# Designs tried in a protein design run: peptides against a protein of PDB entry 2AUS. Part 51

Target 1, 323 residues: chain A of PDB entry 2AUS
Amino acid sequence: ADIKREVIVKDDKAETNPKWGFPPDKRPIELHIQYGVINLDKPPGPTSHEVVAWIKRILNLEKAGHGGTLDPKVSGVLPVALERATRVVQALLPAGKEYVALMHLHGDVPEDKIRAVMKEFEGEIIQRPPLRSAVKRRLRTRKVYYIEILEIDGRDVLFRVGVEAGTYIRSLIHHIGLALGVGAHMAELRRTRSGPFKEDETLVTLHDLVDYYHFWKEDGIEEYIRKAIQPMEKAVEHLPKIWIKDSAVAAVAHGANLTVPGIVKLNAGIKKGDLVAIMTLKDELVALGKAMMSTQEMIERSKGIAVDVEKVFMPRDWYPKLW

## One batch from the design tools (peptide; made by RFdiffusion4, then SolubleMPNN)

Design b2_p13_1_s2 (from b2_p13_1, 5 letters changed)
Fold by OpenDDE base, seed 4:
Structure b2_p13_1_s2 (fold): chain B 323 residues (1-323), chain A 13 residues (1-13)
Amino acid sequence: as target 1 above (323 residues)
Amino acid sequence: SEIDWIKEYLKKN
């Protein structure tokens, strides 16, 4: 998620009209909620679906969705996309995750051996999905990006782990325990990151949401609820971006594919088939789509379909039709 | 209210 992508400018003279659209920082509170994502601290106990249902009730919303299931016993970062932003979770499902896990060993192992063996689990691992997973139980590879041992206390090993989406930490711990020769199980698990969402000042509890909603509705204080909800654009920060001309925005908002002439600037390293975010020059999310060209092709070509638009977020009336 | 039940649930768990 933290990979800074180079920005290549195609049109350095492209301006944007300040009267058009609603930049993420300038949305009225009601509109901010309609295009919002909560960085929820999910408590242990409830399912991710129960928590989403509660958020809908707390905030009086019709629609919401989460950026990837946490098991009932697992706490921490659960992005919850609201109302018109609900579909932005598509960007978060494939995003990398970070966890803090407590592994309990079933026997005594020297600390040096624990450290050495856990380091060998960085990289590609083979996993079989658990029985409770809706995913077909086929063997699959997953990446472990890093393992950071935080603490070792006898048989208890606290560690941070960065993983590819759909990596099972319980299975990882089981395999580490086998490699150590004593066996192990997952005692505790907390998710500390889901793509661009992490444990920071934007992390809020269900209690916070209740109180902040009351402060807004009863006391007229919108500040707390405004801070508790991130703009939907946060949920696409980890994606490669393409910024478009004001004249192209309304067409894309109507579901038209993005053509090369509409591009003002774009991230380096886009490949054909990548999920990309189409942005205005004010960093408003217009749509998600599939890249039909590489970054290089989008620079070199004067025409053609750059992005196949899959999901429109922006209303059709935020920018004028200039055709 | 349902909100009160949620608050109670979150205090117990």
Scores: peptide ipSAE 0.014, ipTM 0.526, DockQ to the pose 0.130; fails the geometry check
Fold by OpenDDE base, seed 5:
Structure b2_p13_1_s2 (fold): chain B 323 residues (1-323), chain A 13 residues (1-13)
Amino acid sequence: as target 1 above (323 residues)
Amino acid sequence: SEIDWIKEYLKKN
């Protein structure tokens, strides 16, 4: 999420009609909810599915989905995509995660040795999925991006860890304990980040959602519920983006593949096979798709399929058909 | 019992 991507402009003369579409900052409250994502502080106890069911009841919604399961005992950042935005969670599943974990050691270890051994777990690690996972129990590599020790109190080690999607912190702690020679277990775990979603001013509780929905429905105050829900475009901030002409938007919204002539600007470093977000010039999410060309090929070529469109989000009527 | 410093950390964040 933190990688600044250069923006390459192909067509510096391309304009957008301000009357077309609904930019993320200009959606009526009902439409904002229909295209929303909640940065939920999941409490410990309930499953991620139970929490999604509660949000649907609180907000009177037909559909919602979460951006990656937290175990019942795990608290913290759970992105919950609403209604028409529900499928944006596919962009969040492969995104990096951050956790704060409490590791309890089963023996006494000098602090210098704890710090030295934990630093060796930065980089590529081999993990086996837990027995309870529906995922095939094949050994797989995962990247640990960083380990930051926050506090050491005797046998208790509080640390922050940034990891590749599908890294098991419980398994990491078990292996650290083995490397220390005393064994260890995970006492507590909180997720502090899921891609672009962090512990910030956008983080809300289930109680906040109850209160904010009440203020809107009973008191006519929409400000709180508006702030509690992020636009679906937040859920794709970490993806490479391609911005398209107004004349291409309706075609893509109808499920047509993006062709090279429709591109106005794009991020650097797109590779063939990458998941990309197709955006309007007003930063509205049109669709997610698979890049069929690199950034270089999209610049150099005058024609061809740039993106295979996998999932449309934008309604077909927000932009006129210009074909 | 949860260690006091983890409770304080999780309250500040």
Scores: peptide ipSAE 0.006, ipTM 0.411, DockQ to the pose 0.039
Fold by OpenDDE base, seed 1:
Structure b2_p13_1_s2 (fold): chain B 323 residues (1-323), chain A 13 residues (1-13)
Amino acid sequence: as target 1 above (323 residues)
Amino acid sequence: SEIDWIKEYLKKN
């Protein structure tokens, strides 16, 4: 998520009409909610599905979806995409995650040995999914991006860990315990990050949502509920982006593939097969799609399909048909 | 802080 992507400009003269579309900062509150994502602080106890159902009840919504399951006992960052933004969760499912975990050791181990062994678990690890997972129990590699030990108190080890999506922290702790020779288990777990969503001023509780919705509906105060909901564009910040001409927006919004002539600017380092966000020049999410070309091919070629459009988010009428 | 609940757990156990 933290990879700064260079922006390559193909058309430096491309302008956008300010009358077309609805930039994320200019959406009326109802439209903001329709294209919103909540950075929810999931409490321990409920399932992620129960929490999504509660949000739908609190905010009087028909549809919502979460950006990656947290187990019932796990708290913290759960992105919940709302209504027309619900499908944006596909961008969040493969995103890296961060956790703070409490590991309890089943024996005494010198602190120096704990630190040394935990450092060896940075990088590629082999995991087997748990029995209760809907995922086939095949051995798989997962990347541990970093382990930061926060505190060691006897047999209790508090640590921050950044991981590839679908890494099981419980399994990681079990393997660390085996490597230490004493065994270990996961005592506590909190998710502190899911792609672009982290513990910050945008993190809200279910209680906050109840209050903020009440302030809006009963008192006419929209500021709190507006702040509690992020634009759907937040959910794609970690993806490589392609910005398109105003003349291409309506076609893509109708489900047409993006062709090379429609590109104004794009991120460096796009590979064929990458998930990309198609954006307007006003940073509105038009669609998600699969790159059919690299960044270099999109620069060098004059024609061809740049992106196979998989999911359209923008309404068809925000931009005029210019074909 | 992001880990206050865990720090409280560590103080109690």
Scores: peptide ipSAE 0.009, ipTM 0.448, DockQ to the pose 0.035
Fold by OpenDDE base, seed 3:
Structure b2_p13_1_s2 (fold): chain B 323 residues (1-323), chain A 13 residues (1-13)
Amino acid sequence: as target 1 above (323 residues)
Amino acid sequence: SEIDWIKEYLKKN
């Protein structure tokens, strides 16, 4: 998520009308909620679905969805997309995850051996999804990006782990335990990151949401609930972006594919087939789509379909039809 | 209310 992508400007003279759209920082509170994502600190105990249902009740919402299931006993970062933003969770599903895990060993192992063996699990690992998962139980590879041992206390190993989406930390710990020759189990697990969402000042509890909603509805203080909800654009920060002309926004908002002439600027390193975010010049999310061209092709070509638009988020009336 | 139940649940867990 923290990869700074170079921005290539294709049209340096392109301006945007300040009267069109609703930039993320200028949305009225009701509109901000309609296009919001909560960085929820999920408590241990409830399912991710129960927590989403509670948020809907607390905030009086019709729709919400989460950016990737946490097991009932697992706490931490659960992005919850609200109302019109609900479908933005599709951008978070493939995003990397970070966890802090407590592994308990079933026997004594020298610290040097623990460190050496855990380091061997960085990179590609083979996993089989657990029986309780909705995922087909086929053997699959997953990438472990990093393992950082935080503390070793006898048989207890506290570690941070960055992983590819759909890596099972319980299975990783089981395999580490087998490699150590003593066996191991996952004692505790917390998710500390889900793509652009991490443990920071934007992380809020269900208690915070209750209190902040009360301050808004009963006391007229919107500041707290406004800060507790992130704009949906945060949920796409990790994606490559394409910024489009004001004249192209309404067409894309109506479900038209993005053509090359509509591009003002774009990130470097887009490949054909990548999920990309289509943005206005005010950093408003218009749509998600599949890149039909590379960055290079989008620069070199004068015409053609740049992005196959899959999901529109922007209302059709925020920008005028200029066709 | 459902909100009160959530508050009480969060106090216990």
Scores: peptide ipSAE 0.027, ipTM 0.647, DockQ to the pose 0.131

Design b2_p13_1_s3 (from b2_p13_1, 6 letters changed)
Fold by OpenDDE base, seed 5:
Structure b2_p13_1_s3 (fold): chain B 323 residues (1-323), chain A 13 residues (1-13)
Amino acid sequence: as target 1 above (323 residues)
Amino acid sequence: SEIEEIKKYLEEN
C-alpha cells in the first residue's frame, strides 16, 4: 500500500471548477456517511458479517460491506464500506495485510534457530486453504513480504507479518512449527493493516460508533461521527490513479469508458489489466475500472479507450454534462 | 532446506 507512485502530467493547463462536485473533505455529514468507510477495530467473538449487520443497525443504514473477512476469534482492522461506497471493498480484497500473531511452540527451540527459520519464510510460500474456507482447497503460492519477531518468551513467539491477500497465518505458523521440528499452533491473531487502513487515529470500536451517532442525533454534534468515518477515497489510496478533465467526469459517471483525451495526469507503472481509480482534479473517486493501456501508451496515444469502467461511484449530477 | 522439504511434501500430498 505504501508504494509511492510517480505522477505524470499530460495536461498542465487543465483547471477544475471549484463549484462542481463534493471533495472528500467538503461533504455534508449525511453525504459523507453515504460515501464513507469505517476503519473498524473488530472485537474477537463475532463474525465479520455480524459486525457489518450491527454497524447497519447503529448507523441506521440500508447497505454496508467489509474489505475482507476476519475469523470470529481474530480482532483488529476491518474496513466497512457504507451505503453508496459499499462496492469500494473490491479495491481492498486484493490489498496486502499485516498481522500480529502469537505462535506457541510444542517444544523447546533455541532463540537463534527460531529467528533463522522464521526468516526463511519471507518470500514465496506454498499454502493449502483451511477446510472452513469457501476457496477450493488447492495448493497455491503466496507472498510473505516481511516477518518481524517482536518478542520470544520460551515457547511463545510474538511476531508481525506482512502478507499477500488470502495468506493464512494459521497455516504459516503450522509450517514454521514443522520446520523447527517441534510443531506449533496459532494462539492469538490480530490484523493491524488492510491495505491503506491501519492502527491509527482513524481506528474506532463499535462502542465509539454508538456514542458518536448518539452525540450527532441527540446533541447535534457531528464532529465525532465525521472523524469516525473516512471518505471512500481512502479505500483506493493504494491503487494507481488516473485524474480526468471536468469535461470527462459526467460521461464516466454515466458509465462511459475513459478515453485518452480525458486524462490530465496519471500514476507511473500502470499495466494493461490493472485495477485503477479514476479521480477528478479534486481527488474525488468517479469510478473503478480496468486499464486497457499502460501508462506509456496513455501518454503516447492521442485516442482510444484508456479504462474500461467497471464500477461508478460518483452521482451523475455532481458534474455537468459537457457533451 | 527444511522449507524446501515442506514445499515438496505439500506438492506430493
Scores: peptide ipSAE 0.000, ipTM 0.263, DockQ to the pose 0.012
Fold by OpenDDE base, seed 2:
Structure b2_p13_1_s3 (fold): chain B 323 residues (1-323), chain A 13 residues (1-13)
Amino acid sequence: as target 1 above (323 residues)
Amino acid sequence: SEIEEIKKYLEEN
């Protein structure tokens, strides 16, 4: 997620009309909510679906969706996309995740051995989904990006772990315990990151949302609820981006595929089949789509379908129809 | 209110 992608400029003369669209920082509060994502601190106890239902009630919303299930007992970062942004969660489902986990060992193990064995679990691991997951129970490889041991207290091991989407920390801990020869279980788990969403000043509780909504509706104070809701564009920060001409925006907003002439600038390293975010020159999310070309092909070609548009977010009227 | 029930639930958990 933290990979800075190079930006390749294809058209250095392309300008944008400041009167068109609604940049993420310039949305009226109602529009900001309609295109919002909450970085929720999910409490332990409720399901991710129950929490989404509560947010809909608190904020009087018709639609919302979460950026990847947390088990009932698991707390921490749950991105919740609101209203017209609800489908942006599809960008967050495949995103890397970080957790802080407490592992309890079922026997005494020297600290040096704990550290050595846990380091061997960095990289590719084989997992099977648990029975309670809606996912087919096929063996699959997953990446563990890093393991950082925070504390070792006898049989208790507190660690930070960065993982590929759909890595099961409970299963990882079980396998670490087997490798240590004593067995282990997951005592506690908190998610500290889901793609671009992390534990930072944007993290809010359900209590915060209740209070901030009250301040807005009863006291007329918008500041708190505005700060508590992130623009939907934050939910695509980790994706490769393609920035398009103002003349192409309305067409893409109508569901037309992005063609090569519409591209102003793009990230390096796009491969055919990648999920990409189509952006305006004002960093507004127009659509998500599948890359039909590599970055190199999008540079070298003068024509063709660059992106198959799968999901439009931008309203059709924010930019003029030029056809 | 349903909001008060949510608040109460969050205070009890």
Scores: peptide ipSAE 0.030, ipTM 0.648, DockQ to the pose 0.132
Fold by OpenDDE base, seed 4:
Structure b2_p13_1_s3 (fold): chain B 323 residues (1-323), chain A 13 residues (1-13)
Amino acid sequence: as target 1 above (323 residues)
Amino acid sequence: SEIEEIKKYLEEN
């Protein structure tokens, strides 16, 4: 998620009309909610689906979806996309995750050995999905990006771990315990990051949402609920971006594929087949799509389909039709 | 269809 992508400008003269669209920071509160994502601190106990159902009731919403299941016992960062933003969660499913885990060892192990063995689990690991997973129970490789030991207290090991999407921390801890020769289990787990969503000032509880919605509806104070809901554009910050001309926005919003002439600027390192975010020059999310060209091809070519548009988010009327 | 017109427009512009 923290990969700063270079921005390549194709058209340095491209301007945007300030009267068109609704920039993420300038949406009326109702519109902000319609295109919102909550960085929820999921409590331990409920399922991710129960929590989404509660948010829908609290905020009087028809639709919402979460950016990746947390087990009932797992707390922490659960992105919940609201209403028209609900489908933006597809950008978060493949995103890296971070957790803080408490591992309990089933025997005494010297601290130096714990540290040495846990470091060997950085990189590629082989996992078998648990029986309760809807995923076919095939062995699969996953990346562990980093393991940071926070504390060792006898048999209890607190650590931070960055992982590829769909890495099972319970399985990782089991394998670490086997490598240590004593066995281990996961005592506690908290998710501290899901792509661009982390533990920061944007993290809110279900109680906060109740209070903030009440303050807005009864007292007319919108500031709290406005801060508690992130713009949907937050949910795509980790994706490579393509910024388009104002003249192309309405077409893409109608579900047309993005063509090369519509590109004003783009991130470096886009490959064919990558999930990309199509943005306006005001950093509004128009659509998600599949790159049909590399960054280099999008620079060098004068024509052709740059992005196969898979999901439109922007309303068709925010920008004028210029065809 | 409007989508076909839009596609044609985007191929030409």
Scores: peptide ipSAE 0.088, ipTM 0.718, DockQ to the pose 0.011
Fold by OpenDDE base, seed 1:
Structure b2_p13_1_s3 (fold): chain B 323 residues (1-323), chain A 13 residues (1-13)
Amino acid sequence: as target 1 above (323 residues)
Amino acid sequence: SEIEEIKKYLEEN
């Protein structure tokens, strides 16, 4: 779910120098690619790793990474972070997912019973990871945020499902089939959302990327490839944010922890231990880190470590050293 | 089709 987060202003007099940094909307095309994330429509057939390798070849990139594996047979939303943005995928791994699934029932069940039983699977479910997963096969709880039945055609049930990261839709369908008393299997699966990435105008195919890269390199037309790549800041939209003073940016970009005096504004509801995005006043991603204080502590305290900086994204030279 | 076109492109580049 898109958690609406209140913004608390701590320093209403803080200004930003327009000459420092590179806001997401003002990056030259080469720099935009270096700090980019593609909202890829993964085709069915290839692995997520093969698709990432193809993107690297198509766009002549050294590094890329995906925001959460899709199985070979699964299509849809695969965020692919590029070059210097590659590490931003860690913000996407824990993000909620949405799927459209086709469930095939192994017997006839009245539609009213299908609807009633599927609604009981909203909330907490117990899952065992499949044998082929790199995850230890321990029983674990997962949240199903919502189930929306789209269509019922005899034994075929098309539904939308919002789930916690690492929920196995195949296992969910198996349990629904058991609860219905007839059994079921997953016939088809498409991912329609991965955190902030959705099926929208930013969704692009591998074919689109080939064409758009060609238009840029051969015809000098950058518009298409620019639109096909989202700024890395998109990949952190779902995280709680802390906006910092221009004077603190270079220190954080060098890997220094964020201290309380550097905070200009922050989201409400940050807890100690939360993953947070450290932003400039121009909405540039500086770093990801672990909150060492709550929002309330960051407001009330005059000093101390607010965020333990785990991953720096911003280059060290975008903002001046003021120490 | 799309995967085959991409494979061909990647073999020619």
Scores: peptide ipSAE 0.034, ipTM 0.577, DockQ to the pose 0.704

